Peptides against a protein of PDB entry 5IXI. Designs and how they scored, part 122

Target 1, 141 residues: chain A of PDB entry 5IXI
Amino acid sequence: TPLLDASSLEYLFAQGQYDLVKCLAPIRDPKTEQDGHDIENECLGMAVLAISHYAMMKKMQLPELPKDISYKRYIPETLNKSIRQRNLLTRMRINNVFKDFLKEFNNKTICDSSVSTHDLKVKYLATLETLTKHYGAEIFE

## One batch from the design tools (peptide; made by RFdiffusion4, then SolubleMPNN)

Design b2_p27_7_s3 (from b2_p27_7, 16 letters changed)
Fold by OpenDDE base, seed 3:
Structure b2_p27_7_s3 (fold): chain B 141 residues (1-141), chain A 27 residues (1-27)
Amino acid sequence: as target 1 above (141 residues)
Amino acid sequence: SESLEKFTKAYEEMLKKYNKKFEEAMK
């Protein structure tokens, strides 16, 4: 696959985040109940990628991020609405699992300097293409 | 690149792990 220059990749990454959250690039329809859960999990993973990228760009370690950091601003609004409709206990458990996910990702992938912001952007955009209905980038074709 | 490949593998494994955890959280 062809390589994008830093500026182009940064632009596409920012636009991709916006399109996913605002549902301008809607997530694909689930084929089964399990597929639906897989889609939600991938969206939450996208939030981990986005938050980690943000932290790296701001040169902040995870403990320096706001303690109330959440997936809410980094997942599709439709999914966020769906989660909000679940009972309080379920929402609390989801929040806790997400925080654990973010912590483990940071400790095992970010803190050891094995991952760059470039890697995060590429993986984010590649996942976006498979996760959404019609989104596609020529670089991954 | 090798770094991207290693990262992708680690990320996918973590996704699988937490997929189960989220499913459990929703029970």
Scores: peptide ipSAE 0.621, ipTM 0.931, DockQ to the pose 0.735
Fold by OpenDDE base, seed 5:
Structure b2_p27_7_s3 (fold): chain B 141 residues (1-141), chain A 27 residues (1-27)
Amino acid sequence: as target 1 above (141 residues)
Amino acid sequence: SESLEKFTKAYEEMLKKYNKKFEEAMK
């Protein structure tokens, strides 16, 4: 598989984020209840990747990011609606777990000099292809 | 690449860890 040029990868990454959040690339149907939980976890992971990529591009530390940074703007709108329908305590716990995930990911992975924004884009797009029903970036053929 | 492979492994391990945490949070 030929390596995508930087401009093409940047475009695909931006478009992929938009398609995921706006459900233009809808997530796949769960096969089981556990699969449903796994899908939600993958979506939250996608939010971690996207936020971390943003932070790296802006050369910002996590504490320097806006306080309103959350998974809400980086996950499918359908999933966000589902989470909002859950009780307050559950939503608070989800928020706390996500913040911990983001912090740990930043400390253990993003701070690694070997990890680049390129790696984040590739992993994001690769996950997007497996997570959604019909999306194909044609990067990994 | 080696960097991408190493990153992927670390990320997937974190996904497994936090999958359990999110499941507990949703109970």
Scores: peptide ipSAE 0.622, ipTM 0.931, DockQ to the pose 0.755
Fold by OpenDDE base, seed 4:
Structure b2_p27_7_s3 (fold): chain B 141 residues (1-141), chain A 27 residues (1-27)
Amino acid sequence: as target 1 above (141 residues)
Amino acid sequence: SESLEKFTKAYEEMLKKYNKKFEEAMK
């Protein structure tokens, strides 16, 4: 498969985010209970990738991000609903863990020039392919 | 690319780390 040009990659990245959140590209069925937890973790990771990409594109540091930024708008709507059904304490803990995840990742991506927005898009699409049932967006580099 | 490979490894290590943290958060 040929390497995608910048315009094509940008388009697929944007479309992929939309498809994941809107469940147009539904996440795969869990094989086990642990697999279900792994899928949720991967989705939250996708949120970190998307948010970090946004921050890099806007040349913003983590403290400069909007205070309302959360995984809620960057994960599948079905998963978001599932999390909202959990008790308050669990939701608070999930939020805290996610904030730590985002912080640590941003220190790596924004503060470390070795990571580019291109890398984020490629990794996002590659993960999307394995995370969803029938999504086929193979990116090779 | 080398950059992508290095990033991928770092990201996957972080995923493993926070997978454990999320599991603990749900207990």
Scores: peptide ipSAE 0.623, ipTM 0.932, DockQ to the pose 0.704
Fold by OpenDDE base, seed 2:
Structure b2_p27_7_s3 (fold): chain B 141 residues (1-141), chain A 27 residues (1-27)
Amino acid sequence: as target 1 above (141 residues)
Amino acid sequence: SESLEKFTKAYEEMLKKYNKKFEEAMK
């Protein structure tokens, strides 16, 4: 991977989040139903990365995050709309699973390792390139 | 870096784990 300075990486990470959520960098088309599920899972993972990065930057622990923290603002709007169209019980289950994912990620990865905000940005951008149809900057080959 | 490699491995494993959990949640 190319060596990016902190400023460039910060910009690309911010722009990448915006592009993903606003569907300026649309996610790739699923090849199968399972692939579609995998794509959704990847998007939810991206939300975990983004939220964790936010928490680290603000020097906040998970309990200090807003109570209404959710994947909704951190996934593609198209996916968010799709999830919102599902029944209440399903949405509740998704929310619970996501919360567990976020907690486990922070406990076992962020708090239990030397993971930095730099690492989160790199992984986010790398995943973004493989997840989307045509992300403008091919940072990772 | 070692931190990135370790993080990547842990993250990928967690993605696999929760992929199944989300699948069940979305049924």
Scores: peptide ipSAE 0.623, ipTM 0.932, DockQ to the pose 0.773

Design b2_p27_7_s4 (from b2_p27_7, 16 letters changed)
Fold by OpenDDE base, seed 4:
Structure b2_p27_7_s4 (fold): chain B 141 residues (1-141), chain A 27 residues (1-27)
Amino acid sequence: as target 1 above (141 residues)
Amino acid sequence: SPSLEKFTKAYEEMQKKYSKKFREAME
């Protein structure tokens, strides 16, 4: 496991976000229906990590975040399209669940000085590696 | 690191919790 300096980690984190959203690092194919749900959940979790990192970097709390900040910007475009094809009620429920997830996570990250942006980057890249078909970003700590 | 370990555990617990909620939302 290679050791990454702060600059390298920042670069990989930024590139990883872009690759995930733009599907340049495509998510793995689901093996079962439940696996498909797990993949979607992981993607939504990735959005929570990314938004939390953004908030921490900007020194903002959740209520201070722009109202247009949502999972839609931080999940694969393919998944975003899939969600948009669901009915209004389903989309509303998904959004509400995500907001709750983000809020609860905020209490343990943005509102907790023990969690650093470094931790978020590492977790993001580690999850990205397992979530995508062929993405290698091993980090030594 | 200890902080990363605690964070990872908390994140995984939330993932399990909200995976059920998202599943219900998708139905």
Scores: peptide ipSAE 0.606, ipTM 0.925, DockQ to the pose 0.690
Fold by OpenDDE base, seed 5:
Structure b2_p27_7_s4 (fold): chain B 141 residues (1-141), chain A 27 residues (1-27)
Amino acid sequence: as target 1 above (141 residues)
Amino acid sequence: SPSLEKFTKAYEEMQKKYSKKFREAME
């Protein structure tokens, strides 16, 4: 398939983020307990991609980002609810691990001149297709 | 593209690394 133009890709990326968070594109059912963990981890990875993209677009460093920019805003609401139901210590650990992930990703990938916002959008949409039940990014197939 | 492939590889390696860390955080 032909490559999407910049405007089309931007639209799909924005719509995909909204659909994932609002569960309009619901995540797939886990096949096993480990699969469930993998799905959660992929969702957290999606948050890293989304936040990194935001930072790049705004030309901001991670410490300059608003405090409310966290995984909580960029993962499915169902998953966010599940995390909030866990004990305080677990939630603190998850937050710390996520911050480390975001920082390392930024240092090793985002700071690489070879990586663009285009690449982030493509990876996000491709992952979204695998994570959700019905979302189809056939343009990348 | 080569850039996308390189990025994808790096991202997947980090995902594997932090998947373990997240699992440990939840134990």
Scores: peptide ipSAE 0.605, ipTM 0.924, DockQ to the pose 0.723
Fold by OpenDDE base, seed 3:
Structure b2_p27_7_s4 (fold): chain B 141 residues (1-141), chain A 27 residues (1-27)
Amino acid sequence: as target 1 above (141 residues)
Amino acid sequence: SPSLEKFTKAYEEMQKKYSKKFREAME
């Protein structure tokens, strides 16, 4: 896998977030029902990475983040629409699970400074490459 | 890098854990 300089990594990370959310880099087609669930879960994980990166860049703790900062802004719009079509109780459960995921990730990786913004960008782009149909294959081949 | 590999492993384990929780949330 080729090494990316800081400037290139910053650009690709920003563009990758935009492309994922706006479905310009569409997620791959599920091979099975379980694969579909895995894809959705990976998207939610991508939101954890993106929000954690945002918090680190702003030097903010999770409780200090604006209330509108949620997975809704960091997952594909198609997935967000799908979640909104589910009943209120299910959506509440999803929100709670996501909050727990974000908090545990922060406690185990961010608070002890074991993870850098660089690591988050690399992991985000690597996951984006496997999650989408044709996006950025040359970056990590 | 070693730090990246350690982080990747931890993240993947956490992702697997919460994938089960998300599935349960859908039921």
Scores: peptide ipSAE 0.602, ipTM 0.924, DockQ to the pose 0.681
Fold by OpenDDE base, seed 1:
Structure b2_p27_7_s4 (fold): chain B 141 residues (1-141), chain A 27 residues (1-27)
Amino acid sequence: as target 1 above (141 residues)
Amino acid sequence: SPSLEKFTKAYEEMQKKYSKKFREAME
């Protein structure tokens, strides 16, 4: 497992976010319906990591974040389109669940521990590797 | 690192918790 310097990690993290959202690093094919749900949940978790990283870098609290900062900006566009096809009530529920997830993650992990932006980037990239079809396997080999 | 391991454990537990909540939201 190679040790990446700070600049390399920052680059890979930024590129990884872009590739995930733009589907340049396509999500792996689900093996079952449950696997598909797990993949979607992992994507939403990736959004939690990305937003938390953003908040930490900007030294902002969650309530101070712009309203347009949502999972919609940090998940694959294909998944975002899929969610938008659901009815309004379902979309509202998803948004509420995500907000709760983000809040709990921030309180229990970011605020109450020594978790750093470095840790978030490492976890993001590690998850991205397992989530996508062919991406950055060499980084952790 | 110890912080990364602790964070990873907490993150995975929350992922399991909210996977159920998202599933319920889809119903």
Scores: peptide ipSAE 0.604, ipTM 0.924, DockQ to the pose 0.739

Design b2_p27_8_s1 (from b2_p27_8, 15 letters changed)
Fold by OpenDDE base, seed 2:
Structure b2_p27_8_s1 (fold): chain B 141 residues (1-141), chain A 27 residues (1-27)
Amino acid sequence: as target 1 above (141 residues)
Amino acid sequence: SQARLEKFTAAFDEMWKKYSKKLQEAL
């Protein structure tokens, strides 16, 4: 359980998103090829959390979000560049999997009000802390 | 509140796991 008030949590969440995307909080170096894929997977997971938080703040369902709101805006720029360089089929597959998850997550969690923006922030920051090199603030134990 | 958070994290991880395999094939 984090020892943060609402304002502190909001600040850290916003700053964490910015630092992740701008690579100011660089993700850890992969130890293997599979580890690299795991890192990318976690980044996409955080993108789900960030997008969901945005949707909840806007009082919209995930399917109602504009098309320009995608994982591309919520992952490290380096990863975004990497994905853009992959072939069309790969990019389509990533997009499809991500969209399918958002639909299911929306229907089973967001719509049921079983999650709060607070929960999303905590989960995001916890993942960020484990994923990045120097962002370990020891906020969570 | 704490129980809710723990339940959410577990549910999220479980749901995400289903899609991780498909995503791994793409990444």
Scores: peptide ipSAE 0.623, ipTM 0.931, DockQ to the pose 0.613
Fold by OpenDDE base, seed 3:
Structure b2_p27_8_s1 (fold): chain B 141 residues (1-141), chain A 27 residues (1-27)
Amino acid sequence: as target 1 above (141 residues)
Amino acid sequence: SQARLEKFTAAFDEMWKKYSKKLQEAL
């Protein structure tokens, strides 16, 4: 895996977030139903990384973030629409799982400064490469 | 460092795996 300088990472991370949400970097086609679930799972994982990066840049803990800062802003718009069309119980379960993870992640990782914004960006871009058809193919060879 | 990144990646994946089953049931 080639090393990226700070400037390149900053640019690619910002652009990658925009492209993912706007579906300019479309996620790969699922091969099975389980693969589809795995793709959605990884998208939510990337949302954690993006939100955590935002919190760290604002010098805030994850529980201190405004309510409107949620995974809905950091996943593909198509996935967001799909989730909103699911029944109330499903949406509640997704929200609870995400909330519980953010709480644990904050307490065990963010709070004790065991992770840097650099680490978050690299992990995000690496995951983005695995989820999209062609995006970032030359970054992590 | 690369070592720090690898440790973070492993820790994140392990923590996320704990919640993956719950999320799978929701999807």
Scores: peptide ipSAE 0.619, ipTM 0.930, DockQ to the pose 0.639
Fold by OpenDDE base, seed 5:
Structure b2_p27_8_s1 (fold): chain B 141 residues (1-141), chain A 27 residues (1-27)
Amino acid sequence: as target 1 above (141 residues)
Amino acid sequence: SQARLEKFTAAFDEMWKKYSKKLQEAL
């Protein structure tokens, strides 16, 4: 937002990622089964934003990223544990969907410079605010 | 800048929507 200076935004983005993964900013409780799926969907979306930001900062394309740079590193540890306990087919599907999205996102958005690291951070934090119980409300008030 | 952010948000959401159905089948 125009109210946040660059240094503040950088700090909040870094802290937000850490808090999300370590569950220090706990995700809200799902209201329904579908709501739970929506929450997981948004978490994976945030992982895209975080990974894309990393790639842009490293001046790399998404396909050039090391294999260990995965959504597994950028989602809540509780969710990651849950996904790991699901059957192989489910895990494969999640991996494939995420991989395919990163490929398309790289080609259509990252490569043509239609997005900035600033945009990624703002959208990440905005999404984080909607998914967590208390985090981020003061940032965009 | 705000206009760019809004355009990006819309574009991202639109692109992500295409994959949401596939992801929903997995979740």
Scores: peptide ipSAE 0.622, ipTM 0.931, DockQ to the pose 0.647
Fold by OpenDDE base, seed 4:
Parts: structure tokens; C-alpha cells; sequence
Structure b2_p27_8_s1 (fold): chain B 141 residues (1-141), chain A 27 residues (1-27)
């Protein structure tokens, strides 16, 4: 396991976010319908980490974030387009679940300072490595 | 620290698992 200094980790985290959203690091192909759902679930989970990192860097709590800060900005553009094509009820459910999670995550983790920006970056990159096609060269074991 | 990271990872996964079922129905 290579040791990543703070600057390297920051760089990889920023690059990873950009590559994921822009589909420069495409997510792996789903093998089944359930696998596809799992992939989307992981993408939304990564969005939580990215948003939380943003909030912490801005010294804000998650509920204080502007309305335009949502998972839509932190998931692959292809997935975002797919979600937008789904019916209203589905989109509402996704939004509600995500909002509810952010609220609980803020109160139990972010607000209590039980997590650092370092932790968020590491978990984000680790998830990204497993989710994308050959992205990352064994940054984490 | 590594211990803090492991605790965070476990806590996050556990919390996220509760909502993954809801997302499963939506996705």
C-alpha cells in the first residue's frame, strides 16, 4: 500500500470526482439488474461523501448547504441523465431518501466531528476504485 | 488514524445500509 501524503490525496480526490462525474472513469458494466442497482447505490453513496467533504471544507453543516448542492452534481452524468428520465415518483423517492440520509449523517457523524476530510477522501477513492473500470492503480489494498 | 478510519467506514456502511433498501425500491 503506497503512502499518500496529504497533497497527493487531495489531488487524487479532486481528480477522481471530476473523472467520475464526466465519465472519464466510466463505471463498470452491470452484470444483472440488481448489479445495476448496486452500482447506482454506490454512486449515491459517493455523492454523500463528496457533499460532506464540501460542507466540511466550507465549515458548514449539511442542512446549511444551498439547494443546488445535490447528488446530481456528484454522480456520473450518464446516471444523472438516467435518473432524470425516470418518473416523478421515482425521482421524488430518490431525493427524499438522499435528504433523509444527509440529515442523519450530519447529526450523527459530521456534527459530532467524528469524521475528518481525510476519512471522506480515503473512502471515496476506495469506493471509486471498486466501481470504475480499471481506475486507480491499487491506491488502497 | 487507521482506527478512526475503520470506525468511520463501519459506521457509514451501517447507516447507509438502512437507506440502501429504500433506494433499491426507488432505483
Amino acid sequence: as target 1 above (141 residues)
Amino acid sequence: SQARLEKFTAAFDEMWKKYSKKLQEAL
Scores: peptide ipSAE 0.622, ipTM 0.931, DockQ to the pose 0.656

Design b2_p27_8_s2 (from b2_p27_8, 14 letters changed)
Fold by OpenDDE base, seed 5:
Structure b2_p27_8_s2 (fold): chain B 141 residues (1-141), chain A 27 residues (1-27)
Amino acid sequence: as target 1 above (141 residues)
Amino acid sequence: SKERLEEFTKKLDELWKKYSKKLKEAL
């Protein structure tokens, strides 16, 4: 288990978010249709982590966040474009499920103080490593 | 710290699986 100081971890987390969204760290190619769905789900999960981290850093509860909070700014731009091309009903379902996911995650992991911002950064970067093609291969190696 | 992270990971994975299933049904 590599040891990262707080400053390094903060930098890597911030840069990792930027790289994921801007597709500078492109997500891996799906091997099957189901794999493609799994990748999309992982990306949406990454959005949950990112938003939760933001809330914790600002010492805000989920209801205090903007009501229009969405995954759109926290997932790869390519995936966001893909989702926008789907029919309205599908997009509505994705939005509803995501909001429920975010809410339950916040209630069960953040509100009980069992999770720190440090934990979220580590989980985010670890997931980013497996989700993308070659990003951060040596960070947790 | 490592113990705390492990507990968090388990909890997160449970939710992740639950909502991944829901998301798959939504797609």
Scores: peptide ipSAE 0.242, ipTM 0.778, DockQ to the pose 0.700
Fold by OpenDDE base, seed 2:
Structure b2_p27_8_s2 (fold): chain B 141 residues (1-141), chain A 27 residues (1-27)
Amino acid sequence: as target 1 above (141 residues)
Amino acid sequence: SKERLEEFTKKLDELWKKYSKKLKEAL
């Protein structure tokens, strides 16, 4: 397995976020309806990882983050557009669920220092490889 | 460490499963 130094990992993580959001690394096609739901869930999970990483890097707790922070800038733009086409109630539910997810994740993994920014990068990139079509240099093969 | 990463992965997966159910209802 290839060894990635800190600089390389930082670069790949940053680029991976950009590629996912900008759909340069497009998400894989769903095989079933349930698979489609799983893909969307994975994308929202990626947002949790990204935001948590941001918070850790800035030495900020969740209450200190901007109140308007959301998944919108951390998921594929295509998915974001899709969500915006859904009715208000659905969008509100998504927002609330995401906030709860982020909060609980932060409380159980970030606040107790059980996770490092390094861990988040690794998990993000590993998930990215499974989530996208061909984004696979197989860094962690 | 590898152990720390495993614990993180486990916790994340548990939360992921929990909120996947909630998200399924919302999405």
Scores: peptide ipSAE 0.239, ipTM 0.779, DockQ to the pose 0.663
Fold by OpenDDE base, seed 1:
Structure b2_p27_8_s2 (fold): chain B 141 residues (1-141), chain A 27 residues (1-27)
Amino acid sequence: as target 1 above (141 residues)
Amino acid sequence: SKERLEEFTKKLDELWKKYSKKLKEAL
């Protein structure tokens, strides 16, 4: 992991989130059906990181977040549209799994104060580089 | 620290693997 100062990391993290959601940094093309599932899972994982970072910055615990917290604003818009096209049962399953993921992640990783906002930014950007087609190669090589 | 980051990454990956299976079934 390259050495980035706080200002640079903050900027890159903010821009990376925006680029991912707005599809300015498009996600890579799936090679197989399984790869497609992995990509979608990675996107949902990115949402977990982003939300956890937000909570930490606001010094909020997960139960203090809005009860309607969702991945929708933290994943690529194209993926969000795809999910919206799925039936109600599928969408409910995705929501439930995501909420459980977020909860367990916060309880076992974030709430013990062993993870910093710095760590989340680094992991987010590193994952973003592998998830997207042409992003971040110059930063983490 | 580097150690903290490594531990975080390990925990995240373990949870990611666990929930990836659940998410696959949901998708």
Scores: peptide ipSAE 0.243, ipTM 0.782, DockQ to the pose 0.697
Fold by OpenDDE base, seed 4:
Structure b2_p27_8_s2 (fold): chain B 141 residues (1-141), chain A 27 residues (1-27)
Amino acid sequence: as target 1 above (141 residues)
Amino acid sequence: SKERLEEFTKKLDELWKKYSKKLKEAL
């Protein structure tokens, strides 16, 4: 995104996280049941990006992150509520898969410094634009 | 760089694909 300077990117990234979580940028309507699952997966991926960005900014390795770190604060509140209504086994599976996802992402991408915070911001915003209904359409035209 | 971002995107997408499959049964 050569059109975005560092300050603008930082602002948009922060605002984008807020808008996604607070549902101010509503996620798109699923076209099918599978599409709904894909949307949820994308949201979880967004959480991985957000957490990884946080870790990088704090110069923290994954083992140094809180053991109870989760996607809950990094996904749309509506989705979080939906997940919390699912049975314990399902929630455990989601948590475990997410943790594995975060771990592998961190080990294969973050730890080797192949990805910068800049890259994470760009990917986050780009995904946010496709994930939500109309958010950021003018930014990534 | 453009190349670095491309490689990152590819790697991320592969992970997303992998774990999306795992999440399929959980969601």
Scores: peptide ipSAE 0.241, ipTM 0.779, DockQ to the pose 0.675

Design b2_p27_8_s3 (from b2_p27_8, 14 letters changed)
Fold by OpenDDE base, seed 1:
Structure b2_p27_8_s3 (fold): chain B 141 residues (1-141), chain A 27 residues (1-27)
Amino acid sequence: as target 1 above (141 residues)
Amino acid sequence: SQERLEKFTKAFEEMWKKYSKKLREAL
């Protein structure tokens, strides 16, 4: 298993976010319809991690974040387009659930300082490897 | 530590399971 120092982890995390959003690291093909839903949900989960990392780096709590903060800039563009094609009510529900998750995660996990930015980066990259076809295969081998 | 990371991961997954169910119901 390759040793990841702080600088390498920081780089990989930043690059991984970019590659995921820009679909340079395309998400894997779903094996079933349920698998497709799971992939979508995991992407939303990664958005929570990314936003939380951002908040921690800026030393901001959730109430200090922009009120219109959304998953849109933190998920694959293809997935974002897919979600935007759904009806308004569905999109609102997705957004509400996402915000609720982000709120609870921030309050119960981040605020007590038991979780570090390092933890978030590792979890993000590990999830990224499971969601994408071949990206980062060497990171945690 | 590795233990801390594992505890965090577990807590995150449990929390996510709850909200993922809500997401499924929203679709």
Scores: peptide ipSAE 0.388, ipTM 0.861, DockQ to the pose 0.633
Fold by OpenDDE base, seed 2:
Structure b2_p27_8_s3 (fold): chain B 141 residues (1-141), chain A 27 residues (1-27)
Amino acid sequence: as target 1 above (141 residues)
Amino acid sequence: SQERLEKFTKAFEEMWKKYSKKLREAL
């Protein structure tokens, strides 16, 4: 496994976020309908990691984050568009579940553990590799 | 450390399993 210095990891994390959101690193094609749902869930998980990383870098707790912060700017734009086309109840449920997870993650993982921004970046990039077709092959292979 | 990362990953995945189920119901 290649070793990445702090600077390289920071760059890859930032670029990875951009590539995911802008669909420059397109998510893999689902093998089944359930696989498609799993991919969407993983994307939302990526948003949690990204937001948590942002919060940690800014030394902010969840209550201090903007109340309008959401997954919208942290998931593939295509997925965001898809979600916005769903009915209000579904969107509300997604938003509530996301916020609840973000809250619990912040309280139990970020605040109560030794999780660092480094850990979040590694987890993010590793997940990104599993979600995308060929992204990061030179990094993890 | 690698051990710390593994513990984090495990905790995250376990927590995410719970919410993933909720998300599946929402989607």
Scores: peptide ipSAE 0.381, ipTM 0.861, DockQ to the pose 0.689
Fold by OpenDDE base, seed 3:
Structure b2_p27_8_s3 (fold): chain B 141 residues (1-141), chain A 27 residues (1-27)
Amino acid sequence: as target 1 above (141 residues)
Amino acid sequence: SQERLEKFTKAFEEMWKKYSKKLREAL
Protein backbone atom coordinates (compact mmCIF):
# COMPACT_ATOMS: atom_id res chain seq x y z
CA THR B 1 0.00 0.00 0.00
CA PRO B 2 1.11 3.58 -0.55
CA LEU B 3 3.00 5.30 2.24
CA LEU B 4 2.20 8.99 2.15
CA ASP B 5 2.90 11.47 4.90
CA ALA B 6 -0.04 13.38 6.33
CA SER B 7 0.78 16.63 4.54
CA SER B 8 1.12 14.99 1.15
CA LEU B 9 -2.09 13.04 1.62
CA GLU B 10 -3.99 16.17 2.59
CA TYR B 11 -2.72 18.02 -0.45
CA LEU B 12 -3.46 15.19 -2.87
CA PHE B 13 -6.95 14.72 -1.47
CA ALA B 14 -7.82 18.39 -1.85
CA GLN B 15 -6.34 18.63 -5.32
CA GLY B 16 -7.97 15.38 -6.37
CA GLN B 17 -11.41 16.64 -5.45
CA TYR B 18 -10.89 19.83 -7.41
CA ASP B 19 -9.51 18.03 -10.44
CA LEU B 20 -12.37 15.52 -10.50
CA VAL B 21 -15.13 18.11 -10.23
CA LYS B 22 -13.57 20.48 -12.75
CA CYS B 23 -12.87 17.58 -15.12
CA LEU B 24 -9.16 18.35 -15.10
CA ALA B 25 -8.82 14.67 -14.28
CA PRO B 26 -11.36 13.31 -16.75
CA ILE B 27 -13.08 10.05 -16.00
CA ARG B 28 -12.27 7.12 -18.25
CA ASP B 29 -14.40 6.27 -21.25
CA PRO B 30 -16.97 3.58 -20.61
CA LYS B 31 -16.36 0.28 -22.36
CA THR B 32 -20.06 -0.65 -22.31
CA GLU B 33 -23.33 0.93 -21.30
CA GLN B 34 -23.22 -0.93 -18.01
CA ASP B 35 -19.66 0.26 -17.47
CA GLY B 36 -20.94 3.80 -17.86
CA HIS B 37 -23.45 3.21 -15.10
CA ASP B 38 -20.74 1.75 -12.89
CA ILE B 39 -18.59 4.83 -13.43
CA GLU B 40 -21.46 7.10 -12.43
CA ASN B 41 -22.08 5.01 -9.34
CA GLU B 42 -18.45 5.21 -8.30
CA CYS B 43 -18.56 8.99 -8.68
CA LEU B 44 -21.55 9.13 -6.37
CA GLY B 45 -19.68 6.94 -3.93
CA MET B 46 -16.78 9.36 -3.98
CA ALA B 47 -19.23 12.13 -3.14
CA VAL B 48 -20.23 10.21 -0.01
CA LEU B 49 -16.58 9.96 0.99
CA ALA B 50 -15.96 13.65 0.39
CA ILE B 51 -19.01 14.80 2.32
CA SER B 52 -18.26 12.45 5.19
CA HIS B 53 -14.71 13.75 5.36
CA TYR B 54 -16.03 17.30 5.48
CA ALA B 55 -18.44 16.42 8.27
CA MET B 56 -15.73 14.72 10.31
CA MET B 57 -13.33 17.63 9.92
CA LYS B 58 -16.01 20.02 11.12
CA LYS B 59 -17.07 17.60 13.86
CA MET B 60 -20.64 17.72 12.60
CA GLN B 61 -23.28 15.06 12.25
CA LEU B 62 -25.33 14.83 9.08
CA PRO B 63 -28.34 16.63 10.58
CA GLU B 64 -26.06 19.59 11.19
CA LEU B 65 -25.15 19.82 7.52
CA PRO B 66 -27.22 21.93 5.13
CA LYS B 67 -30.55 20.31 4.35
CA ASP B 68 -29.86 20.58 0.65
CA ILE B 69 -26.55 18.73 0.82
CA SER B 70 -26.13 16.80 -2.40
CA TYR B 71 -23.70 15.07 -4.68
CA LYS B 72 -23.87 17.95 -7.17
CA ARG B 73 -20.79 19.76 -5.88
CA TYR B 74 -18.75 16.58 -5.49
CA ILE B 75 -19.03 14.87 -8.87
CA PRO B 76 -17.64 15.77 -12.29
CA GLU B 77 -19.42 18.75 -13.79
CA THR B 78 -20.07 16.77 -16.95
CA LEU B 79 -21.81 14.04 -14.97
CA ASN B 80 -23.82 16.58 -13.03
CA LYS B 81 -25.05 18.10 -16.29
CA SER B 82 -25.94 14.66 -17.59
CA ILE B 83 -28.00 13.85 -14.51
CA ARG B 84 -29.79 17.19 -14.70
CA GLN B 85 -30.96 16.29 -18.21
CA ARG B 86 -32.82 13.24 -16.93
CA ASN B 87 -36.49 13.37 -16.00
CA LEU B 88 -37.63 14.65 -12.63
CA LEU B 89 -38.60 11.27 -11.25
CA THR B 90 -35.21 9.79 -12.05
CA ARG B 91 -33.41 12.73 -10.47
CA MET B 92 -35.53 12.42 -7.35
CA ARG B 93 -34.79 8.72 -7.07
CA ILE B 94 -31.05 9.27 -7.50
CA ASN B 95 -31.12 11.94 -4.81
CA ASN B 96 -33.06 9.73 -2.41
CA VAL B 97 -30.76 6.77 -2.88
CA PHE B 98 -27.73 8.99 -2.39
CA LYS B 99 -29.09 10.53 0.80
CA ASP B 100 -30.00 7.13 2.21
CA PHE B 101 -26.52 5.82 1.49
CA LEU B 102 -24.90 8.88 3.03
CA LYS B 103 -27.05 8.54 6.13
CA GLU B 104 -26.32 4.87 6.66
CA PHE B 105 -22.61 5.36 6.01
CA ASN B 106 -22.50 8.15 8.56
CA ASN B 107 -24.30 6.08 11.18
CA LYS B 108 -22.10 3.03 10.75
CA THR B 109 -18.71 4.69 10.33
CA ILE B 110 -18.62 8.25 11.66
CA CYS B 111 -20.86 7.86 14.69
CA ASP B 112 -19.07 4.68 15.74
CA SER B 113 -15.67 6.23 15.00
CA SER B 114 -14.70 3.16 13.02
CA VAL B 115 -13.33 5.24 10.16
CA SER B 116 -10.80 8.06 10.25
CA THR B 117 -10.36 11.00 7.93
CA HIS B 118 -7.14 9.32 6.83
CA ASP B 119 -9.07 6.26 5.68
CA LEU B 120 -11.49 8.40 3.70
CA LYS B 121 -8.70 10.23 1.90
CA VAL B 122 -6.92 7.02 0.97
CA LYS B 123 -10.11 5.40 -0.30
CA TYR B 124 -11.01 8.52 -2.27
CA LEU B 125 -7.64 8.74 -3.99
CA ALA B 126 -7.58 5.03 -4.72
CA THR B 127 -10.99 5.25 -6.36
CA LEU B 128 -9.97 8.37 -8.25
CA GLU B 129 -7.05 6.49 -9.75
CA THR B 130 -9.31 3.73 -11.06
CA LEU B 131 -11.89 6.13 -12.50
CA THR B 132 -9.67 8.62 -14.29
CA LYS B 133 -7.65 8.15 -17.45
CA HIS B 134 -4.18 9.02 -16.19
CA TYR B 135 -4.49 10.85 -12.88
CA GLY B 136 -2.52 9.63 -9.89
CA ALA B 137 -0.83 6.76 -11.64
CA GLU B 138 2.33 7.34 -9.62
CA ILE B 139 0.63 7.57 -6.23
CA PHE B 140 -0.02 3.89 -5.65
CA GLU B 141 2.63 2.28 -7.80
CA SER A 1 -3.15 0.05 9.70
CA GLN A 2 -3.48 -1.76 6.42
CA GLU A 3 -5.79 -4.31 7.99
CA ARG A 4 -8.08 -1.58 9.28
CA LEU A 5 -8.18 0.04 5.86
CA GLU A 6 -9.03 -3.25 4.18
CA LYS A 7 -11.90 -3.83 6.59
CA PHE A 8 -13.23 -0.36 5.88
CA THR A 9 -12.94 -0.83 2.14
CA LYS A 10 -14.79 -4.13 2.26
CA ALA A 11 -17.56 -2.74 4.43
CA PHE A 12 -17.95 0.28 2.18
CA GLU A 13 -18.14 -1.84 -0.95
CA GLU A 14 -20.74 -4.16 0.54
CA MET A 15 -22.87 -1.23 1.59
CA TRP A 16 -22.52 0.35 -1.82
CA LYS A 17 -23.58 -2.85 -3.57
CA LYS A 18 -26.90 -2.63 -1.77
CA TYR A 19 -27.52 0.96 -2.79
CA SER A 20 -26.19 0.52 -6.30
CA LYS A 21 -28.99 -1.98 -6.84
CA LYS A 22 -31.50 0.64 -5.74
CA LEU A 23 -29.85 3.12 -8.07
CA ARG A 24 -30.19 0.76 -11.01
CA GLU A 25 -33.88 0.48 -10.28
CA ALA A 26 -34.09 4.27 -10.33
CA LEU A 27 -32.87 4.46 -13.92
Scores: peptide ipSAE 0.384, ipTM 0.860, DockQ to the pose 0.646
Fold by OpenDDE base, seed 4:
Structure b2_p27_8_s3 (fold): chain B 141 residues (1-141), chain A 27 residues (1-27)
Amino acid sequence: as target 1 above (141 residues)
Amino acid sequence: SQERLEKFTKAFEEMWKKYSKKLREAL
């Protein structure tokens, strides 16, 4: 784990989210088709982390979260476009799985208070490093 | 602490493993 002060971690987390979504930190090239799917899955996982962090910061419980909350704003724009081009059934399945994961995870982060915002930021940045080509290498070496 | 962070990471990965299986069927 990196030895970062709270301010630095907050900055890196915010900037990392921006860079990922805007594709300023492009995701790595898949080695195989399955690797490509794994990359997409990791992006969706990062969306869960980001949303949960937001919820914790706002002290929002599950019923208070917007009903239309989705991964769309929290994944690379290129991936979002790709998902939009998939058939309706696939998109529905992705959305349902995501929502179920988000729900269960939020129970642990908000309801059970077993996870801190610090944990979320660290996990997010660590995942970001593995997901992107060169981003964050200097942080988690 | 490192221990707490590790516990969180492990729990998260286990949870994600469960849902990733479902997601593989969707993608």
Scores: peptide ipSAE 0.388, ipTM 0.862, DockQ to the pose 0.601

